# Ledger of designs, part 264: peptides against a protein of PDB entry 2AUS

Target 1, 323 residues: chain A of PDB entry 2AUS
Amino acid sequence: ADIKREVIVKDDKAETNPKWGFPPDKRPIELHIQYGVINLDKPPGPTSHEVVAWIKRILNLEKAGHGGTLDPKVSGVLPVALERATRVVQALLPAGKEYVALMHLHGDVPEDKIRAVMKEFEGEIIQRPPLRSAVKRRLRTRKVYYIEILEIDGRDVLFRVGVEAGTYIRSLIHHIGLALGVGAHMAELRRTRSGPFKEDETLVTLHDLVDYYHFWKEDGIEEYIRKAIQPMEKAVEHLPKIWIKDSAVAAVAHGANLTVPGIVKLNAGIKKGDLVAIMTLKDELVALGKAMMSTQEMIERSKGIAVDVEKVFMPRDWYPKLW

## One batch from the design tools (peptide; made by RFdiffusion4, then SolubleMPNN)

Design b2_p29_8_s4 (from b2_p29_8 with S1M E3K H5F Y11K A13K Y26V E27K)
Fold by OpenDDE base, seed 4:
Structure b2_p29_8_s4 (fold): chain B 323 residues (1-323), chain A 29 residues (1-29)
Amino acid sequence: as target 1 above (323 residues)
Amino acid sequence: MRKEFEELKEKLKPLEEKAKEFRERVKKL
């Protein structure tokens, strides 16, 4: 998520009408909630689905969805997309994850050997999904981006791990334990990052949400609930972006594919087949789609389908039809 | 506050405290 993507400007004269749309910072509180994502600190105990059900009850919502299941015993960062934003979670499913894990070893191992063996698990690993996953139990490769040992206390190893989406830390710890020759199990696990969502000032509890909703509804104080809910655009910060002309927005909001003439600026390094976010010049999320061209092709070509629009988020009426 | 949400806060408190304790352990390292 932290890679600053270069922005290539294709049309430096493109202006946007300030009267059209609802930029993330200018949404009325009700509209902000309708297009919101909570960076929830999921407590240990409940399922991710139970937590989503509680959020719906607390905030009086019809729909919500989570940005990737945490096991009942796992705490930490669970993005929960609200109402009209519910389907933005599809952008978070492929995003990298970070965890802090406590591994308990089943025997004594010299610290130097622990450090050496855990370093060998950085890179590509072979995993089989656990029985509790809705995913077919096929062997697959997953990337471990980094392992950082935080503490070694006898048989207890506390470590930070950055992983590709759908890497199972429980399985990683099991394999580390086998490689150490003594065996190991996962004693504790916390997710500290899910793509753009991390342990920061935006992280809120279910308790916080109860209180903040009360302050809004009973005391008229919207500030707390407004801060507790991130705009849906936060959930796509890690994706490559394409910014479009005001004249193209309503067509894309109706489900039309983005054509090359509609592009104002775009991120470098888009490849054909990449998931991309289509944005207005006011940084509003219009849609998610599949890139049909590279960044270079989108620059060089004067016509053609740039993005196959898969999922629209923006209402059809925020921008006028200019076609 | 609705009674159901007070009961929810009471149920969540020991679980949120447990998550906080682990987070604080990690922050001290």
Scores: peptide ipSAE 0.493, ipTM 0.925, DockQ to the pose 0.776
Fold by OpenDDE base, seed 3:
Parts: C-alpha cells; structure tokens; sequence
Structure b2_p29_8_s4 (fold): chain B 323 residues (1-323), chain A 29 residues (1-29)
C-alpha cells in the first residue's frame, strides 16, 4: 500500500462522461453495500468464517468473503468484501500484513540480547506451515519486512512486525525463542494491517454493524452504515492500476481483454504477469486481470492484449456499448 | 432489534472490549 506508483499519461485529451458509471463516492446506499468492503475489527474468539457468516446475517447479504484468515484467537483487521465485491478479496490475499504480537519467553534474557536477536529475523526466514493450514507442509522462504520492539517487560516482548502474506507469526516467535536459547510462545496477536486496510477511522466492530444497520432500517439514517462500508476500490489501492477510455469500459465489463488502444493512463513498473486493477477515469474498478505486457510495452505498442481480464466487477450496463 | 443480534452483542462485548484495550495500549507506546 505504501508504494507510490508514478502515473504515466498515454492520452492527455481523454475525457469521461459524468452521466456514465457510479463513482465510489456517488453510489446509492444499496449499491454502495453491493460493491462494499468492511474494514472489520475481528474480535478474538470466533473464526473468520463465523464472523463472515454474522456479517451476512446482520446486513441481509447473499455473499461475502474475507481478505485472509485470522485464527480464532487473533483479533484485528479483517477486510470483508460484500456481495458483488466478494471476489475482490483475491487482491488482498497476496498483500503484506502487519501484526502486533506479544511474545512470552520461557526464561530470562537480557534486553540487549532480545533486541539483537530479533533484529536478525528481519529479512528472509524459512518456515514450515502449521498442521492446521490448507497449505502443503513444505519449507518455504518468507519475508519479514520489519520488526519494531514496542515494549520489553521481563519475559514479555511486545513488537510490531510487517510480513509477507502467509508468514506465520506463531512460527516466527517459536524460532526467536529457540535463537534466544530459552524458548518462547505467542501470548497475543492482533493484525493491524492487511494491504490497504489498517487500524484507522474506517475500522468497525460487529457490534457497530448491528447498530448501524438498525439506524438505517428502523430510523432511516444511512450515514453510519455508509461510513462503515468502504468502496471495493479501497481493496485494490495497493495494486498497479490501468485507467481506460469510456469506450473500452463496457467491453471489459463484458469480459473482453483490455487492448492497448483502450489505455488512457497507467502506473509505472507493471511487469508481465502482475495482477492489475483496470479502472475508469472516475476511479471505478472495472476488473482485475493479469498484465500481458510491461508498462513500457503498453506505452510503446499501438495494439495487442495489455491485460488478460480474469474478474469483472462492474455491471455491463454502467457504461454504454460504443462498438 | 432482532433477539439474535442482542445475544450476539452480549457475547461480543467482552471480546471487543479486550481487543480495544489492546489497541489502546499499543497506541500509547
């Protein structure tokens, strides 16, 4: 989410019709929910699946999905994509995660040694997935982007950790404990970030959702439930973007691949094989797809498939067929 | 409010409070 990507303009004269589409800020409340993502504060106790089931029940939804499992005992940021946005969670699965963890040491260790050893766990680590994971139990490398020690209180070490998706903090703590020579276990874990979703003013509880839905349905006050739900476009903020002409939108919304002539502007640094978000000039998410060209190839070429469209989000009728 | 959601709020209250307390502790550091 923190990578500012340069925007390269390919067509500086491209305009958008204000009558077409539904920009994220202009969706009626029902449509906002249909294309919504909740930045949920998952409580400790329930599974991520149980929490999604409750959201569906609270908001009277047919479909919802979460942006990456939190264990029952783990609290914090769980993005939950709603209805038509449900498939956007796939953009969040590969996204970096941040946690605050409480590690309990099984022996006394000097603070200087704790700090030194934990610093050595920044970078590449070798992990084996736990028995309860759907992932094959092969050894794999994962990146620890940073470790920030927040507090050391005797045997209790509170730290912030930024990690590659599918890094197991419980396994990290176990290996830190082994390196310290005393052993350790994970006492508490909270996820503070999942890609673009973090602990901010958009973070809401299941309790909040119950009350905010009540205010809308019984009191006619939509403001609270509107603020509790983020537009699905939030879930793709961390992806490289390609913005397309109004004339290309309906074709992509019908599942056609994006061709080079449809591109108005794009982020720098797109590589072949990258997951990219196809956007309108009003910053509406049309589709997710696989880049078939680099940014440079998309600039230099006059024709060809730029993006293999994998997942359409935009309805087919928001933009007219101009072909 | 539906009875099922009142029962949910009662079950969630101590868990959401615990999560809030931990979040607030971390914000002060």
Amino acid sequence: as target 1 above (323 residues)
Amino acid sequence: MRKEFEELKEKLKPLEEKAKEFRERVKKL
Scores: peptide ipSAE 0.498, ipTM 0.928, DockQ to the pose 0.754
Fold by OpenDDE base, seed 5:
Structure b2_p29_8_s4 (fold): chain B 323 residues (1-323), chain A 29 residues (1-29)
Amino acid sequence: as target 1 above (323 residues)
Amino acid sequence: MRKEFEELKEKLKPLEEKAKEFRERVKKL
C-alpha cells in the first residue's frame, strides 16, 4: 500500500471548476456518510457480518459492506464501506493485510531456530483454505511479504506479518510449528492493516460509533461522526489512479467507459487488466474499472477505451453533462 | 440513547477492552 506511484501528466493545462462535485473534505455530513468508510476496530467475539449489521443499526443505514472478513476471535482493522460506498470494498478485498499474531509452540525450541525457521516463511507459501472458508479448498500460493518477530517468551512467539489477501495466519502458524518439529497454534490474532486502513487515529470502535451517532442526532454535534467516517476515496488510495477532465466526469458517472482523450494524468505502471480508480482533478472517486491499456498505451494513443468502467460511485449530477 | 445500544455498549466493553490491551502490549514492543 505504501508504494508511491509516479504521476504522469498528459494534459498540464487541464483545469477543474471548483463549483462542480463534492471533494472528500467538502461533503455535507449526510453525503459524507453516503460515501463513507469506517476504519472499524472489530472486537473479538462477533463475526464481521454481525459487526456490519450492528453498524447499519447504529447509523440507520440501508447498506454496508466490509473490506475483508475477520474471524470471530480476531480483532482489529475492519474497513466498513457505507451506503453508496458499499462496493468500494472491491478495492480492499485484494489489498495486502498486516497482522500481529501470538503463536504458541507445543514444545521447547531454541530462539535461534525459531528466528531462522520463521525467516524461511517470508516469500511464497502454499496454503489450503480452511473448511470454514467460503473459498473453494484448492491449494494456492500466497505471499508473505515480511515476518517481524516482536517477542519470544519461551513457547510464545509474538510476531508481525505482512501478507497477500486471503493468506490464513492460522495455517501459517500451523506450518511454522510443523517446520519447528514441535507443532504450534494461533493463540491470538489482530489485524493491524487492510490496504490503506491501519491502526491510526481513524480507528474507531462500535462503542465510539454509538456515542458519535448520539452526539449528532440528539445533541446536533456532527464533528465526531464526521471524523469517525473516512471518505470512500481512502479505500482506493492503494490503487493506480487515472485523473480525468471535468468534461469526462459526467459520462463516466453515467456508466460510459473512459476513453483516452478524457485522461489528464495517470499513475505509472498500470497494466492491462489492473483495477484502477478513475478520479476527478479534485481527487473524487468517479468509478472503479479495469484498465484496457497500459500507462504507456494511454500516453501514446490519442483514442480508444482506456478503462472499462465496472462500478460507478459518483452521482450523475455532481458534474454537468458536457456531451 | 436507545436501550438496545446501551446493552450493546455493555456487551462490547469487555471485548473492546481485551482488544485494546493486546494493541497496547504490541505498541510497547
Scores: peptide ipSAE 0.501, ipTM 0.928, DockQ to the pose 0.805
Fold by OpenDDE base, seed 1:
Structure b2_p29_8_s4 (fold): chain B 323 residues (1-323), chain A 29 residues (1-29)
Amino acid sequence: as target 1 above (323 residues)
Amino acid sequence: MRKEFEELKEKLKPLEEKAKEFRERVKKL
């Protein structure tokens, strides 16, 4: 579910200068690429690392990074952040994921029992990370937000599953198979969502990227490559946001922490310790940081550090220094 | 560079088609 967060206005008189910054819709193509994220349809076969290496070669990039590993055999949504946007993947790592999985049962089970048992796996589950994970192999809880059975064909169960970041669908299927008493394995897996990135019109292949880059560089047609790359702000849509005064932007862009007087508006429900996006009044991403206050504290307090700035994205020169 | 990317497209084609087929199967359900 897209968490619609309420917006609380703290300063209703705050204006923004239209001459400052580069809103996502007004970036020249080169700047758009520098601050871009591709919603890649990763094919089955290559690793996520190999696919990122290909994108760098295709688009002539120095840097790129992906929003969470897909296994070689897994297809679907792989966000790839480009150049100056590369570190925006930090926002995508903790984001919820959706998959479609094909589970093969090792015995015959009545459909009613399949449905009943799979429903019991909605909620908190205990998992051990696989050997290939960079995560320490400790038992941990993970949330299964929903399981939707799409098709049951004898021993083959096709289902959609929404999960907390770092939930292992292969392990989930193994435990479902044990609970059914017959055992099961994962036959196929596709990722259909990674935070704000889903299977929509923005989903592109490596083939598309080859052709779209060619159309731009050889034919002078920017339209295709422009549409194939999302602004980095897309990668933070799922985060709580804080919008700041024009006078605060340059300080934050220089790596200063956000103080309470700089806040114009903010989302409801921010807790201390949350990852938040600091935005301009033109919806430009300035920085990611850790909330040092709740939403309520940011409203009630006249001073103090609201956000510990962890990663700046905005160039230092887009807004004037007003301090 | 151009030849390398054409060879890449040809290698990717059957893999991207397989991913598309699975996506289309799911959309019909």
Scores: peptide ipSAE 0.503, ipTM 0.927, DockQ to the pose 0.843

## One batch from the design tools (peptide; made by RFdiffusion4, then SolubleMPNN)

Design b2_p30_1_s1 (from b2_p30_1, 16 letters changed)
Fold by OpenDDE base, seed 1:
Structure b2_p30_1_s1 (fold): chain B 323 residues (1-323), chain A 30 residues (1-30)
Amino acid sequence: as target 1 above (323 residues)
Amino acid sequence: HMAEERERHRAIVEEVERRRAEVAAELAAA
């Protein structure tokens, strides 16, 4: 998520009309909610689906979806995309995750051995999906990006772990326990990060959402509910971006594929097949799509389909048809 | 830290369930 991507400018003279669109900072509160994502602190107990159903009821919403399931007993960062932003969760599913976990060992192990063995689990690990997973129960490789031991108290090991999407921390802890020779189980788990969403000032509880909705509806104070909801553009911060001309926006908003002449600037390192965010020059999300060219091909070519548009978010009327 | 946070979130769930009933009654009366 923290990868600063270089921006390559293809058209340095491209201007944008300030009267067109609705930049994230200029959306009326109702429109902000329609294109919003909540960085929810999920409580332990309820399922991620039950929590989404509660948010829909609290905020009087027709649609919502979560950016990756947390087990009932797991707390922490659950991105919940609202209304017209609901489909943006597709950008969050492949995103890396961070957790803080408490591992309980079933025997005494010297601290030096704990540290040495846990370090061996950094990198590629083999996992089997749990029975309740909709994922085919084939053995699969997953990346552990880092393990940071926070505290060791006898048989209790508190650690931070960064992982590839769909890594099972319970299975990781079980394998660590086997490698230590004593066995282990996951005592506690909290998710501290899901792609661009982390534990920060944007993290809100279900209680906060109830209060902030009442402040808006009863007292006319929109400030709190506005701060509690992030723009949908937050959910794509980790993706490579392509910024397009004002003249191309309405076509893409109608579901047309992005062609090379529509590109103003783009991130370096786009590969064919990558999920990319198509943005306006005002950093509004137009659509998600599949790159049909590399960054280099998009620079060198004068024509062709750059992005196969899969999901349109922007309304068709925010920008005029200029074709 | 996580045990304290779990207890905090338990209290929040109980309160949210209460308030959800209030919000539901309000939304049904509107």
Scores: peptide ipSAE 0.023, ipTM 0.500, DockQ to the pose 0.035; fails the geometry check
Fold by OpenDDE base, seed 4:
Structure b2_p30_1_s1 (fold): chain B 323 residues (1-323), chain A 30 residues (1-30)
Amino acid sequence: as target 1 above (323 residues)
Amino acid sequence: HMAEERERHRAIVEEVERRRAEVAAELAAA
């Protein structure tokens, strides 16, 4: 479920100048691409890095990055952040993931036992990263949020699984197979969700991108390529947000930390140390940063550093310097 | 069926590689 975060208003009289910035829905197509994220349907076969390199060639881009590696054989939702948005992928790395997996059992198991054992894997599990992972092979805990069995056909079990970021479904299936006593392996895997990115109308193929880029460059039709690219703000929808005054935007865009007086509204439930998105009143992403205060402290205090700004996205000139 | 999806996706990769080579050639000639 999308965590609906309550919005607490600190300054109900704060207005925004409509002439400043570029709201996500009002960017010229070139600027939209510069601050874009593609919800790519990654085909099976290529690496996530090869697919990013292909998108760069198709769309004539200098920079791009992906929101979390899919193995070569794994298809589905791969967020690809473009150009100036490339660093927004850091917001997607900790985001929850959903997969549809086909597990093949190495022996016959009664359906009721399959269902019972798979339900026991909901919650906290212990995993070791695979050898091919750039992450040090240390044991770590991960949450399985849900397992939904879709189909059981003899030894083949099709299931949907919601997991914490960096949960290895191959390792989960191996452990389920051990618990069933017969062993199992991952036959198929598709990623159906990566944080705010899902299998929806925004999901596009590499073919769609070729065709849509051609329609824009040769036919002057920008509509398709515009729809195929999401604003970078989509990549932070799952984060707690802090909305700031127009007078604070340029300072944060220059890399200054957000102070409490700059806050207009904020999400409930921010804790010290949380990754937060700093937004304008027009829902433009200014920066990502670390919360130095809780939501409650940001409400009660009149001064102090609210957010340690780690990554600026907004150009320095979209808002005037008012300091 | 996952097998049909794999074959569809293989055909997609091959055609994307072809079209990408065409687009890259056009962009290099411009």
Scores: peptide ipSAE 0.023, ipTM 0.397, DockQ to the pose 0.065; fails the geometry check
Fold by OpenDDE base, seed 2:
Structure b2_p30_1_s1 (fold): chain B 323 residues (1-323), chain A 30 residues (1-30)
Amino acid sequence: as target 1 above (323 residues)
Amino acid sequence: HMAEERERHRAIVEEVERRRAEVAAELAAA
């Protein structure tokens, strides 16, 4: 997720009108909520769907969605996209995840052997989806980006693990236990990261949301609820970006594909088929789409469809029609 | 690169299956 992407400028003279749009930092509180994502600390016990339903009730919302299911017993980082931002979760579903897990071994294993074997599980692993998953029980590969052993206490192994989306930590622990020769199970699991969302000052509880909503509605204090809700643009920080001219924004907001002349700047390393975020020059999310060209093609070509627009977020009226 | 990754994957699966069979045999002999 922390890939610093180079920004290539195609049009260095492109300006943006400060009167158009609503930059993430300048949204009225009601609009901020409508385009918000909560970095929720999901408690253990409830389902991710129950928690989303509670958030909708607390904040008086019509719709919300979560950025990747946590099992009932799993706590931690659950991004919850609100209202008009609800579909931004599509950007978070494929995002890497980090967990802290407690693995309990079913026998005694020397610490050196534990460390050696767990290191072998860094990189690509084969997983079988759990029986309870709606996913066909096909063997699939998943990336384990890193395993950091935090503590070993006899048969208990506390570790941090960075994984590709849809990696099953329970299955990983089971395979580690088999590789150790004694077997193992997952005792505890917390998600500490989901793409750009992590355990930081933006992490809030359901109780925090109740209190912060009360302070806004009853006391007129918007500061807390404003802080508790991230702009939807946070949910696309990990994506490659394409920044467009003001004259192209309204067309894309109407569902038109992005053409090469509309590009002002873009990230390096975009490949054909990549999910990309189309941004204004004020870092507002216009749309998500599929790259139809590489970064290099978008630089070199004067014409053509750069991005197939799949999902518009920006309202059609934030920027004027200049066509 | 994908061929080497597939071989590494095969080796991990074979090792896990072998160790699972060994543990199952030990538990059946005890």
Scores: peptide ipSAE 0.000, ipTM 0.230, DockQ to the pose 0.013; fails the geometry check
Fold by OpenDDE base, seed 3:
Formats: structure tokens, sequence, C-alpha cells
Structure b2_p30_1_s1 (fold): chain B 323 residues (1-323), chain A 30 residues (1-30)
């Protein structure tokens, strides 16, 4: 999420009609919910699926989906995409994750040795998925972006860890314990980040959602529930973006592939095969798709398919059909 | 520790289900 992507302008004269669409900040509350993502503080105990089912019941929703499973015992950041936004979770599955973990060592180890050995686990690590994982138990590499030791109290090591999606912290701790020569296990785990979603003012509990829904429905106070739900566009902040002309929006909203003439501006560093977000000039998410060209090809070419549109989010009627 | 945590979390779940049922009843009466 922290990757500042350069924005390359292809058409500096492109304007947008203020009467078309619904920018993230201008959605009526019902529409905001329909295109919402909750940054949920998942309690430990329930499964991620149980928590999603409760959110659906609390908010009277037909569908919702989560941005990457947390184990029952794991708390913290669980993005829950609502209704028409439900499929935006596909953008969050490959996103980096951060955790705070408590590791318990099975023997005494000097603090200097703990720090030194844990530092060696930054970078590429070899993992085998646990038996309970839906992922085939093949050995695979995963990136550990950083390890930050927060506290060492005897045999208890509290640390922050940034990891590639599908890194198993339990397996990491087991391997650290082996490297220390004493063994270790994961005592506690909290997820503190899932791509653009982190522990901040947008993090809400299931209790908050109950109370905020009540304030809206019984007291007519929509402010709390509005703040508790992020626009679906939040869930794509970490993706490379392509901004399109108003005249291209309706075609993409109908499921047409994005062609090069429709591009107004785009992020640098898009590669062929990347997941990209197609945006309006008002920063509305139109669709997710696969880049069929690099950024450079999208700049240099006058024609061709830039993005294979995989998932449309925007309704067909938000922008007029201009073809 | 982990047993107490699980019990705390069960209590949170039960409270959320209770409050949800109350809100749903209120909304149906309005």
Amino acid sequence: as target 1 above (323 residues)
Amino acid sequence: HMAEERERHRAIVEEVERRRAEVAAELAAA
C-alpha cells in the first residue's frame, strides 16, 4: 500500500462531467453501504466466515466477503466487502499483510542472539503450508519484508512482521525456534494490516457496527455507519490504476475491455499480467482487470486492448452510453 | 490465558448476536 506510484498523464485536456457517477464521498448512505468495505477488528474465537455472516445479519445484507481468512484464534484487521463490492476482496488476497505475534521460546536464549537470528528471517524464506490450509503442501518461498522486535521478556518475544500474502506466521515462528536451537511456538497473533487496511480510526468492532446501525435506523443518525464503512475504492488503493475518459466508462461498465484511446492517466510500472484498477476521473472504481500492456505500451500505442476487464463494479447507468 | 481469551470472545459473539436481534426487532416494529 505504501508504494507511491508515479502518475503519467496521457491526456491533460480530459474533463469529467460532475453530474455523472457517484464519487466515493458523494454516495447516499444506502449506496455507500452497497459499495462499502468494513475494516473490521475481527475478534478471536469465531471464524472469518462466521464474522462475515454476523455482519450480513447486523447490516441486513444479502452478500459479503472477506479480504483474506484469519484463523479463529487470530484477531485484527479483516476487510469485509459488502454487497456490490463483495468481489473487491480479490484485490486484497495478494496484498501484503502485517502481524503482531507473540512467540514463546522453549528455552533460554540471550537477547542479542534472538535479535540476530530473527533478522536473518527477513527476506526470502522457505515454508510448507499447514495441513489445514486449502493450499497444496508444496514447499514454497515467501517474502518476509521486515521483522521488528517490540519486546523481549525472558522467553516471550513480541514482534511485528510484514509478510507476503500466504506467509504462515506459525511456521515462521517454528523455524525461528529451530534456528535458536530451543524451539518455539506461536502464543498469540493479531493481524495489524491487510494491504491498505490497517489499525487506524477506520477499524471497527462488531459491537460498533451494531450500535452504528441502530443509530442510523432508530435515531436517523447516519454519520457513524457512514464512517464505519469505507468506500470500495479503499480496497484498491494499493493497486496500479488507470484513469479513463467519461466516454469510456459506460463501455467498461458493460464489460467491454479497456482500449488505449480511453486512457487519460495511469500509474507507472504496470506490467503485462498485473491486476489493475480502472478508475474514473472522479476516483470511482469502474472495474478490475488484467493489464494486457505495460505502462510504456499504453503510452506509446494509439490503439489496442490495454486491460482485459475481469470484474465490473460500477453500475451501467452511472455514466451515459456515448457509443 | 488462551481459555480466558476464548471465553471473552464467546461473550463478545453472544452479545453481538443479542444486540443484532434487538436491532432487527426494533427495525421490524418501525
Scores: peptide ipSAE 0.021, ipTM 0.345, DockQ to the pose 0.033; fails the geometry check

